# Peptides against a protein of PDB entry 5CWW, part 18

Target 1, 194 residues: chain A of PDB entry 5CWW
Amino acid sequence: VPKLQGPFDFDLNPEDEQDDEVELKDIYVIGEKPRVADLMRGEEEELEMMKEDQHNGLSLNIICLLSTSGQVKICLDIDGVEAQWLPPRSKNKRLFAPPPEPPSLLTFQTFDTLKPAEVTPDGWPMFSEDATSPYSFYVTHPAGITYISLTPWVFRLESELQSDSEAGTEFRIDLLAKGQGSERDRIFTQTRTQ

## One batch from the design tools (peptide; aimed at target 1 L106 L161)

Design b2_p15_2_s3 (made by RFdiffusion4, then SolubleMPNN; from b2_p15_2, 5 letters changed)
Fold by OpenDDE base, seed 3:
Structure b2_p15_2_s3 (fold): chain B 194 residues (1-194), chain A 15 residues (1-15)
Amino acid sequence: as target 1 above (194 residues)
Amino acid sequence: SKRDAVLEALKKALS
């Protein structure tokens, strides 16, 4: 039986403490892809699947959070969530393993998908999958539909994670973090019939 | 590890 994991601790920057009042509406999770090093030690079947995936996915879990106001937070699971199983009911002394520390999520990017005038109390923004890419998705709201793609920074981040070169890593990561990361495009806007 | 160094750099850059 899988052990229930959570709650997640969000490492929110102190400046984002004012955002702690954000009411969450939906969650979208993109599971990590196996690391190349893990694949080389793994079964041939996993290696074949990754070779067919032209785009090596990120070897970190991504958690996208959506608020009632249409704000999206892109979070990274830096610690890695290990699957924990409930210990078998065998009668032997359950070593109370200390509860694993809840995984900390690092906020990578925050942005809005709605204009302030589009936010309504009864609005219900939702995530939806893009069948063409695991790192692209939509935010659907009565006011419109926004396309989001994580591909620009996902590729670069994974390249750094897999690189053997330490030279310039801090600089490249700083550029990645401070740059405009995710692609965002409003593909549909509902015209208010006046 | 190299991976750990990247993750620490990322934490620092986003902090």
Scores: peptide ipSAE 0.612, ipTM 0.955, DockQ to the pose 0.738
OpenDDE base, seeds 1, 2, 4, 5: peptide ipSAE 0.611, 0.611, 0.611, 0.611; ipTM 0.953, 0.955, 0.955, 0.955; seed 4 fails the geometry check

Design b2_p15_2_s4 (made by RFdiffusion4, then SolubleMPNN; from b2_p15_2 with H2K E4D A8E)
Fold by OpenDDE base, seed 4:
Structure b2_p15_2_s4 (fold): chain B 194 residues (1-194), chain A 15 residues (1-15)
Amino acid sequence: as target 1 above (194 residues)
Amino acid sequence: SKRDRVLEALKKALA
């Protein structure tokens, strides 16, 4: 019997705790796509075709957090939400495995979608999906709308996760992490009527 | 696993 998992304790990196209590307003989750390597275990010919199809999404869950101030935090579920099954009723009092540590979220990127002057006490920024891409979305606020796309790095990260090559992995990952590769574009700004 | 190594590299790069 599948065990209901949740609520997920977002253990945001303790360094993120030092940033003033960012009141979260919204969460946007991009579910993991099946790992090609896991799907193709035994089907070598299809693996080559799917490796060419860079259209395979990330095999990690992405959790986007949005604050009242319009700050977006892009987090990766590194531990993976593995389906927990109810322990088999096997009589052996196996020591209660310590409750699985809440999935640790790795903060990949943090950025603002609002200017300081646009932040209002009653501001209510929200996520909205992009129907054209699972890795793109919008942050909507009365002051404006910001388009966000994770596509610049998601596929590269997945390529590394699926690659059999170890050469240069650390270097490429370092570049990926430091590049803050998410696209961010303010597509609409509310004009203050003077 | 290769996956684990990539994830560790990512953690290090973001630390």
Scores: peptide ipSAE 0.613, ipTM 0.956, DockQ to the pose 0.707
OpenDDE base, seeds 1, 2, 3, 5: peptide ipSAE 0.611, 0.611, 0.610, 0.609; ipTM 0.955, 0.955, 0.955, 0.955; seeds 2, 3, 5 fail the geometry check

Design b2_p15_3 (made by RFdiffusion4)
Pose (drawn by RFdiffusion4):
Structure b2_p15_3 (pose): chain A 174 residues (1-35, 56-194), chain P 15 residues (1-15)
Amino acid sequence: VPKLQGPFDFDLNPEDEQDDEVELKDIYVIGEKPRNGLSLNIICLLSTSGQVKICLDIDGVEAQWLPPRSKNKRLFAPPPEPPSLLTFQTFDTLKPAEVTPDGWPMFSEDATSPYSFYVTHPAGITYISLTPWVFRLESELQSDSEAGTEFRIDLLAKGQGSERDRIFTQTRTQ
Amino acid sequence: THREKVLKALKEALE
């Protein structure tokens, strides 16, 4: 039985989130690829409101177990800092009028690319893609350049990143 | 390392 890791702290998490934004209904994880795609896990979170949050596993989740009984507890040991994810982007997929209080939006994988996926909700369906942004970040991680890292990363963070388009809307039908 | 600098710079840029 491996150690339960969490609750993960969302670095740079949006402040003043509403109840239907904090409440989660689905989770979709795009695993890191071997060193074609991003060498990081991408943790996608779907709220009741239809809000989607794209998080990056900067620290890297790895194998962990609780300590053996052989280990003696040290008083002057530092408290274990909680595990962390980097909140890269957060965006709505529903208008306020489309949000149902007990709605169950769902993630769905795209057959052609793991970096594209769908959100399904009684209000409609939405296509989402993280490309090419995830490729640009991976290229910078593999960069052969001696310098310019902070400069190039600043442009990438200023980039709009993921793209999202509604493909279907259900009208006056719950 | 280069990777750590990139990821650190990314976090700072997002602030």

Design b2_p15_3_s1 (made by RFdiffusion4, then SolubleMPNN; from b2_p15_3, 6 letters changed)
Fold by OpenDDE base, seed 3:
Structure b2_p15_3_s1 (fold): chain B 194 residues (1-194), chain A 15 residues (1-15)
Amino acid sequence: as target 1 above (194 residues)
Amino acid sequence: SKRDQVLEALKKALE
């Protein structure tokens, strides 16, 4: 039986401690791709297929959070959520290992998909997947549909995670974090028929 | 590890 993991501690920067309790309505999870090191322990044939796939994803879980107001928060699971299983009821009283510390999520980016005038109490946004890309998705609201892509930074971040070079890493990561981040495009807007 | 260094740098950059 899988162990219920949570609550997740959000390391929210204290500057984001503005008391605006963001009411979450939806969650979208993009699972991590296997790390190269983990792939190398597999069969050689799997290694060749995975070498092509090594550049096709991030070796971190991504958790996207969506508020009632259409705010999207992109979070990274830095610690990695290890699948924890309830220990088999074997007779030996294995001392309950202290519950693992809840995984810490790092907020990578926060942005709005709705204008303030588009936010309605009766209309809540929802995530939907993009079948063409694992790192792209849509936010659907009665007021409109927004396309979001994480591809501008995901592959660069993975490249750094897999790089053997330490030179310039901090600089490149700083540029990545302070950059434009995710692509956002409003692909549909509901025209209010006046 | 190199991975840990990247993650620490990322954390620092987003703080």
Scores: peptide ipSAE 0.623, ipTM 0.957, DockQ to the pose 0.733
OpenDDE base, seeds 1, 2, 4, 5: peptide ipSAE 0.622, 0.623, 0.623, 0.622; ipTM 0.957, 0.957, 0.957, 0.957

Design b2_p15_3_s2 (made by RFdiffusion4, then SolubleMPNN; from b2_p15_3, 6 letters changed)
Fold by OpenDDE base, seed 4:
Structure b2_p15_3_s2 (fold): chain B 194 residues (1-194), chain A 15 residues (1-15)
Amino acid sequence: as target 1 above (194 residues)
Amino acid sequence: SKRDAVLAALKKALE
């Protein structure tokens, strides 16, 4: 029987000092792609050669959180949400392994999709997928639509995760993390009929 | 693992 996973602990970037109780309205999950290294161990050796040119998706789950105010948090599941199964009813008093530490989500980036003046009590922002890219999506609000793409950093992060060289990794990761490289483009704004 | 090192670096960078 599958074990219910959660709650997730959010490691919020301390720079997001606005620990204001962000009321979440929507969640968008981008599932991990199989790791190239894991694919190499399987029968799909042939598919790897063809996918080398394909931006293999990130081997981490991405969880996007959307607040009532239109704030988006891009979180990474660095621990990996492994399917946990209820321990088989083994009769033996196996020392209850300490409950696995709840998976922690690492906040990669936080940004707003709405201007303060656009935030309304009745306005509920929502995620919607981009059919053209698994790492792009939209935030839709009555005030406007924002396109978001994680593509600028996802590939680089995956490259680091799959690289055989540790040289310079810390530096590159630091640049990646600080660059906040998600694309954000307001593609539609509702004209306020004054 | 190298993966763990990358993840550790990422965590550190985002702290």
Scores: peptide ipSAE 0.613, ipTM 0.955, DockQ to the pose 0.740
OpenDDE base, seeds 1, 2, 3, 5: peptide ipSAE 0.613, 0.612, 0.612, 0.612; ipTM 0.955, 0.955, 0.955, 0.955

Design b2_p15_3_s3 (made by RFdiffusion4, then SolubleMPNN; from b2_p15_3, 5 letters changed)
Fold by OpenDDE base, seed 2:
Structure b2_p15_3_s3 (fold): chain B 194 residues (1-194), chain A 15 residues (1-15)
Amino acid sequence: as target 1 above (194 residues)
Amino acid sequence: SKRDKVLEALKKALE
């Protein structure tokens, strides 16, 4: 029987802990793509060609969280949610293994899709997929629609994860983390006819 | 692993 995984603990920065009262409205999950190294264990020659397919997805799960206020948190599953099976009912060893620590989500980026004046008590922001890209999506709200793309940083992060070179990794990762490279574009705004 | 080092660096950079 598959083990239910969750709840996820959010490693929210202490400054964000004050905002812990963020009421979540929706969740959008971008599943990890297979690791190139795991796929290529057999064929050395195809490794170079698959590196050229710049569109290899991130080998980490991305969890996007949407609040009632239209705040989006982009989180990474660093620990990797591996399928855990319930231990076989072997009779004797009640080794109460401590429940595995819930996977911690790392908040990569936080941003708003709504202006404060657009936030309404009856507002219902929702995620919707972009059929053209697994790393792009929309946030829909009665006030407007926002396009979001993670592509600017996803590729770079995956490149670091797949790189054999450790030289400069810390520096490049620091730049990546600070760059807040997600694209955000309000594609539609509902004019409230006063 | 190298992957683990990248992930630790990322965690550190976002803390």
Scores: peptide ipSAE 0.617, ipTM 0.956, DockQ to the pose 0.769
OpenDDE base, seeds 1, 3, 4, 5: peptide ipSAE 0.616, 0.616, 0.616, 0.615; ipTM 0.956, 0.956, 0.956, 0.955; seed 1 fails the geometry check

Design b2_p15_3_s4 (made by RFdiffusion4, then SolubleMPNN; from b2_p15_3, 6 letters changed)
Fold by OpenDDE base, seed 1:
Structure b2_p15_3_s4 (fold): chain B 194 residues (1-194), chain A 15 residues (1-15)
Amino acid sequence: as target 1 above (194 residues)
Amino acid sequence: SKRDAVLEALKEALK
């Protein structure tokens, strides 16, 4: 029986807790894709062919958080929510594994989708999916619609996660983390009819 | 694992 895992305690890094009580309005989750290395544990020969298959996804869950102000936080589930199956009722007193520590989310990027003048107390920003890309989505607000794509960094991060070489990894990860990673385009702006 | 090393590097880079 699959164990329902949740609610996830978002341990936002305590340093991020000092920012104003950002009221979250919506959450958008992009599920992880299986790690190629984990899929290939059984078949040595097909390893070479799958190396050419561009990892079409990240082997980490991505959790996007949206605030009332239109702030988006892109978080990574580093610990990985492993599907915990209820241990079979084997009679043996399996030591209750301590409850898995709640997954820690790593904030990868934070950005605003609204201008300060567009932020309203009654504003209700929402996520919506892009049917054409699993790593792209929209933020819809009465003031406008913003397209967001994670594709510029997702592939690079996955490449590092799957890399056989440690050479230069730290440098590339540093660049990836400090860079403006996500694409953000305002595709619609509501004109305030005076 | 290499993966763990990447993840640790990422954590450090985002601090």
Scores: peptide ipSAE 0.616, ipTM 0.956, DockQ to the pose 0.718
OpenDDE base, seeds 2, 3, 4, 5: peptide ipSAE 0.604, 0.607, 0.616, 0.614; ipTM 0.954, 0.955, 0.956, 0.956; seed 4 fails the geometry check

Design b2_p15_4 (made by RFdiffusion4)
Pose (drawn by RFdiffusion4):
Structure b2_p15_4 (pose): chain A 174 residues (1-35, 56-194), chain P 15 residues (1-15)
Amino acid sequence: VPKLQGPFDFDLNPEDEQDDEVELKDIYVIGEKPRNGLSLNIICLLSTSGQVKICLDIDGVEAQWLPPRSKNKRLFAPPPEPPSLLTFQTFDTLKPAEVTPDGWPMFSEDATSPYSFYVTHPAGITYISLTPWVFRLESELQSDSEAGTEFRIDLLAKGQGSERDRIFTQTRTQ
Amino acid sequence: SHREEVLEALKKALA
């Protein structure tokens, strides 16, 4: 039985989130690829409101177990800092009028790319893609350049990143 | 390392 890791602290998490934004209904994880795609796990979170949050596993989740009984507790040991994810982007997929209080939106994988996926909700269906943005970040991680890292990263963070487009809308039908 | 610099720079840029 491995150690339960969490609750993960969302670095740079949007402040003043509403109840239907904090409440989660689905989770979709794009695993890191061997060193084609991003060498990081991408944790995608779907709220009741249809809000989607894209998080990056900067620290890297790895194998962990609770300590053996052989280990003696040390008083002057530092408290274990909670695990962390980096909130890269957060965006709505539903208008306020489309949000149902007990709605169950769902993630679906795209057959052609793990960096594209769908959100399904009684209000409609939405296509989402993280490309090419995830490729641009990976290229910078593999950059052969001596300098310019902070400069190039600033442009990437300013980049709009993921793209989203509604492909279907259900009208007056719950 | 370079990788850590990139990820630290990304985190800073996002703030």

Design b2_p15_4_s1 (made by RFdiffusion4, then SolubleMPNN; from b2_p15_4, 4 letters changed)
Fold by OpenDDE base, seed 3:
Structure b2_p15_4_s1 (fold): chain B 194 residues (1-194), chain A 15 residues (1-15)
Amino acid sequence: as target 1 above (194 residues)
Amino acid sequence: SKREKVLNALKKALE
């Protein structure tokens, strides 16, 4: 039986604490790709397939949060959520290991998909997947549809995670973090027939 | 680890 995990602690910057309690309406999770080191422990045939895939994903889980106002928060699971299973009822009273510390999510980016005038109490936005890319998705609201892509920064971040060189890493990561790296495009807007 | 250093740098940059 899987162990229920949570609550998740959001390491929200104090500046984000000033934002009123954002009511969340939807969650979209992009699962991590296996790390190269984990792949190397597999069979050689899996290694060859995975070498091509090594550049095709992030070795971190991404958690996207969507508010009622159409705000998207992109979070990274830095600690890695390990699947925890209830210990088999074997007779030996294994001392309950202290519950693992709740995973911390790092907020990478926050942005709006709706204009203030488009926010309605009766209209809630929802996530939907993009079948063409695991790192792209849509936010659908009655007022419009927004395409979002994480690809501009995901592959660069993974490259840093897999790099053997430490030279310039801090600088490149700083640029990555300060950049509004996610692509956002309003692909449809509902015209209010006046 | 290298990975840990990258993640720490990222955390610091977003703080």
Scores: peptide ipSAE 0.620, ipTM 0.957, DockQ to the pose 0.754
OpenDDE base, seeds 1, 2, 4, 5: peptide ipSAE 0.618, 0.619, 0.620, 0.618; ipTM 0.956, 0.956, 0.956, 0.956; seed 4 fails the geometry check

Design b2_p15_4_s2 (made by RFdiffusion4, then SolubleMPNN; from b2_p15_4 with H2K E4D E5K)
Fold by OpenDDE base, seed 3:
Structure b2_p15_4_s2 (fold): chain B 194 residues (1-194), chain A 15 residues (1-15)
Amino acid sequence: as target 1 above (194 residues)
Amino acid sequence: SKRDKVLEALKKALA
């Protein structure tokens, strides 16, 4: 039986504590890709697949959150959520391991997909996948459609995670974090018939 | 680990 995990604690920056409760409408999850080091220890077939995939994805889960106002939060699962199963009912009272600390999500980026004038009480923004890229997706709202791509920073972050060099890591990560890394493009806007 | 150092740097940069 799967163990129920959660709630997730969001490490909201103290500046975000003043933000009114953002009502969430949708969630989009991008699962982690296997780490190269883990594949090197795995089956030869997995190694061959990764060598062919020049674009190894991020070895962290990404959780995208969408509010009713069209705000998107890109969060990283830096602790790694492991699937937990209830211990088998075997008679031996295995000491209940203390419940693992709830996974914390790190907010990487927050941005809006709608202008204030486009936000409506009955508006229903939703995520949809891009079949051409695992790290790109769309936010659809009655007012328009926004394309989002995480590719500008995902591969750079993975490169740092896989690098054996510690030189300059802090500097490069600082630049990555301070950059408006995700691509955002409004590909469709609904023309209000006057 | 190197990975842990990267993640700590990321936490610090986003704090």
Scores: peptide ipSAE 0.615, ipTM 0.956, DockQ to the pose 0.715
OpenDDE base, seeds 1, 2, 4, 5: peptide ipSAE 0.612, 0.614, 0.616, 0.613; ipTM 0.955, 0.956, 0.956, 0.955; seeds 1, 4 fail the geometry check

Design b2_p15_4_s4 (made by RFdiffusion4, then SolubleMPNN; from b2_p15_4, 4 letters changed)
Fold by OpenDDE base, seed 2:
Structure b2_p15_4_s4 (fold): chain B 194 residues (1-194), chain A 15 residues (1-15)
Amino acid sequence: as target 1 above (194 residues)
Amino acid sequence: SKRDKVLEALKKALE
């Protein structure tokens, strides 16, 4: 029987802990793509060609969280949610293994899709997929629609994860983390006819 | 692993 995984603990920065009262409205999950190294264990020659397919997805799960206020948190599953099976009912060893620590989500980026004046008590922001890209999506709200793309940083992060070179990794990762490279574009705004 | 080092660096950079 598959083990239910969750709840996820959010490693929210202490400054964000004050905002812990963020009421979540929706969740959008971008599943990890297979690791190139795991796929290529057999064929050395195809490794170079698959590196050229710049569109290899991130080998980490991305969890996007949407609040009632239209705040989006982009989180990474660093620990990797591996399928855990319930231990076989072997009779004797009640080794109460401590429940595995819930996977911690790392908040990569936080941003708003709504202006404060657009936030309404009856507002219902929702995620919707972009059929053209697994790393792009929309946030829909009665006030407007926002396009979001993670592509600017996803590729770079995956490149670091797949790189054999450790030289400069810390520096490049620091730049990546600070760059807040997600694209955000309000594609539609509902004019409230006063 | 190298992957683990990248992930630790990322965690550190976002803390």
Scores: peptide ipSAE 0.617, ipTM 0.956, DockQ to the pose 0.771
OpenDDE base, seeds 1, 3, 4, 5: peptide ipSAE 0.616, 0.616, 0.616, 0.615; ipTM 0.956, 0.956, 0.956, 0.955; seed 1 fails the geometry check

Design b2_p15_5 (made by RFdiffusion4)
Pose (drawn by RFdiffusion4):
Structure b2_p15_5 (pose): chain A 174 residues (1-35, 56-194), chain P 15 residues (1-15)
Amino acid sequence: VPKLQGPFDFDLNPEDEQDDEVELKDIYVIGEKPRNGLSLNIICLLSTSGQVKICLDIDGVEAQWLPPRSKNKRLFAPPPEPPSLLTFQTFDTLKPAEVTPDGWPMFSEDATSPYSFYVTHPAGITYISLTPWVFRLESELQSDSEAGTEFRIDLLAKGQGSERDRIFTQTRTQ
Amino acid sequence: SLAEKLAALVKRRKE
């Protein structure tokens, strides 16, 4: 039985989130690829409101177990800092009028790319993609350049990143 | 910031 890791702290998490934004209904994880895609896990979170949050696993989740009984507790040991994810982007997929209080939006994988996926909800369906943005970040991680890292990263963070388009809307039908 | 966090990641990976 491995150690339960969490609750993960969302670094740069949006402040003043509403109840239907904090409440989660689905989770979709794009695993890191071997060193074609991003060498990081991408943790996608779907709220009741239809809000989608894209988080990056900067620290890297790895194998962990609780300590053996052989280990003696040390008083001057530091408290274990909680695990962390980096909140890269957060965006709505529903208008306020489309949010149902007990709605169950769902993730679905795209057959052609793991960096694209769908959100389904009684209000409609939405296509989402993280490309090419995830490729641009991976190229910078593999960069052969001596310098310019902070400069290039600043442009990438200013980039709009993921793209999202509604493909279907259900009208006056719950 | 997001850019600082990402830059720190890239610097760490280049080490």

Design b2_p15_5_s1 (made by RFdiffusion4, then SolubleMPNN; from b2_p15_5, 4 letters changed)
Fold by OpenDDE base, seed 3:
Structure b2_p15_5_s1 (fold): chain B 194 residues (1-194), chain A 15 residues (1-15)
Amino acid sequence: as target 1 above (194 residues)
Amino acid sequence: SLADKLAELVRRRKA
């Protein structure tokens, strides 16, 4: 049986965002690509495919959160949260292990997919995958559809995570943090038939 | 800052 995980702590919540409890409606998870070292134990053909794919992914899980208002929060799993299972009922309940510190998510970016006038109580947004890219997805709402791509920053971040050199890393990370972040494009808007 | 947190993440992965 899967263990219920949470609560998660969000790092870098902007101080000025009023604790307006953002009601979440959907979650979209992009799993990390496996490390080369873990793949070396596989078949040679899988190794070659994975070497090409290793340049095409992030070695971190990405957790996207979607609110009722169409706000998207892009979070990075910096602690490497793994699926946990309930231990088999073996007798030695280590009853008194302090609860593990709650896992932290790093908020990378927050943005809206809806205009204030498009937000309705009865219309909730949903995530859907893009079959053409693991780092792209859609937010669908009755008012419209928004395409989102994480590709502008994902590959650059991975390059820093895999780099053996510290030279220039701080500068490149600063540029990454100050950049435009994720691509966002409203691909469809529902015309209100007057 | 976000940059500081990302830099820390990179350092931790390289250690």
Scores: peptide ipSAE 0.580, ipTM 0.948, DockQ to the pose 0.793
OpenDDE base, seeds 1, 2, 4, 5: peptide ipSAE 0.575, 0.577, 0.577, 0.576; ipTM 0.947, 0.948, 0.948, 0.948; seed 1 fails the geometry check

Design b2_p15_5_s2 (made by RFdiffusion4, then SolubleMPNN; from b2_p15_5 with A8E E15A)
Fold by OpenDDE base, seed 4:
Structure b2_p15_5_s2 (fold): chain B 194 residues (1-194), chain A 15 residues (1-15)
Amino acid sequence: as target 1 above (194 residues)
Amino acid sequence: SLAEKLAELVKRRKA
């Protein structure tokens, strides 16, 4: 039986973003790219082809959250939250280990896809995938459609995660964190019929 | 900061 997971702790939420006030409408998960090294334990021949592919994804799950107001929060699963199953009813009353610390999501970026005037109480923004890229998606709302791409930072972050060199990592990470982050482009706006 | 958390993440993955 699947175990219900959560709550998740959100790390680095802006103080002004009281999570308690954000009504979520949708969630979009970008699964981690399997670490080829872990998959290739035993299959030597596919190693070379997959090494090229290792550079084409992030070894972290990305969890995108969408609020009623059209706010998008991009979170990284830094703890590697996996599907948990209810422990087999092993009769051994293992001493209640303190409940494991709730898994943390690192808030990488938060941004709005709607203008304040476009936000409506009955708004229903939704995620939709981009078939051309696993790290790009759309936020659709009656007011408009916003294209989002994580590609500007995802591959850079992965490069740091896979790098054997510590040289310059802190600098590159600082640049990554201070950068614009995700690409965001309003590709369609519903014309208000005057 | 985000940078610090990311740096920590990178360090943990390399360990």
Scores: peptide ipSAE 0.573, ipTM 0.946, DockQ to the pose 0.805
OpenDDE base, seeds 1, 2, 3, 5: peptide ipSAE 0.571, 0.570, 0.573, 0.573; ipTM 0.946, 0.946, 0.946, 0.946

Design b2_p15_6_s2 (made by RFdiffusion4, then SolubleMPNN; its pose is not in this set)
Fold by OpenDDE base, seed 4:
Structure b2_p15_6_s2 (fold): chain B 194 residues (1-194), chain A 15 residues (1-15)
Amino acid sequence: as target 1 above (194 residues)
Amino acid sequence: MSLAELLAELVRKRK
């Protein structure tokens, strides 16, 4: 039986202090790339080919959150939240270990997909995948459709996570953090019939 | 902590 997970703590960027209780409408999860090293334990030749593909994705899960207002939060799963199953009813009442600290999500970026005038109280924005890229997706709302791509930063972050050298890491991370972050493009806007 | 600091910590912990 699946275990209900949560609550999740958000490591919010201080700039994202809009602590307003944002009503979430949808969640989009981009799973971490398969640990090729763990999967290929025994197939050394395929391991080399997969190491060369710098495009294999991020070794972290990405959790995208979408609010009623069309706000998107891009979060990194830093703790490796996996699907939890209720332990088999093992008879041993192991004393409830203190509940593990709630898993934390690192808020990488927050942005709006809707203009203030497009926000409706009953708005129901939804995520949808991009079949061409695991790191791109759409936010669909009655007012419009927004394309989002994480590709501008995700592979750079992965490069830092996989780098054996600490040289320049801090600088590159600073550039990554201060960069434009995710690509966002409004590909469709519903014309309000005046 | 800034985003950069959080990311730096993340990278450090994974390495």
Scores: peptide ipSAE 0.511, ipTM 0.936, DockQ to the pose 0.665
OpenDDE base, seeds 1, 2, 3, 5: peptide ipSAE 0.510, 0.510, 0.509, 0.508; ipTM 0.936, 0.936, 0.936, 0.935

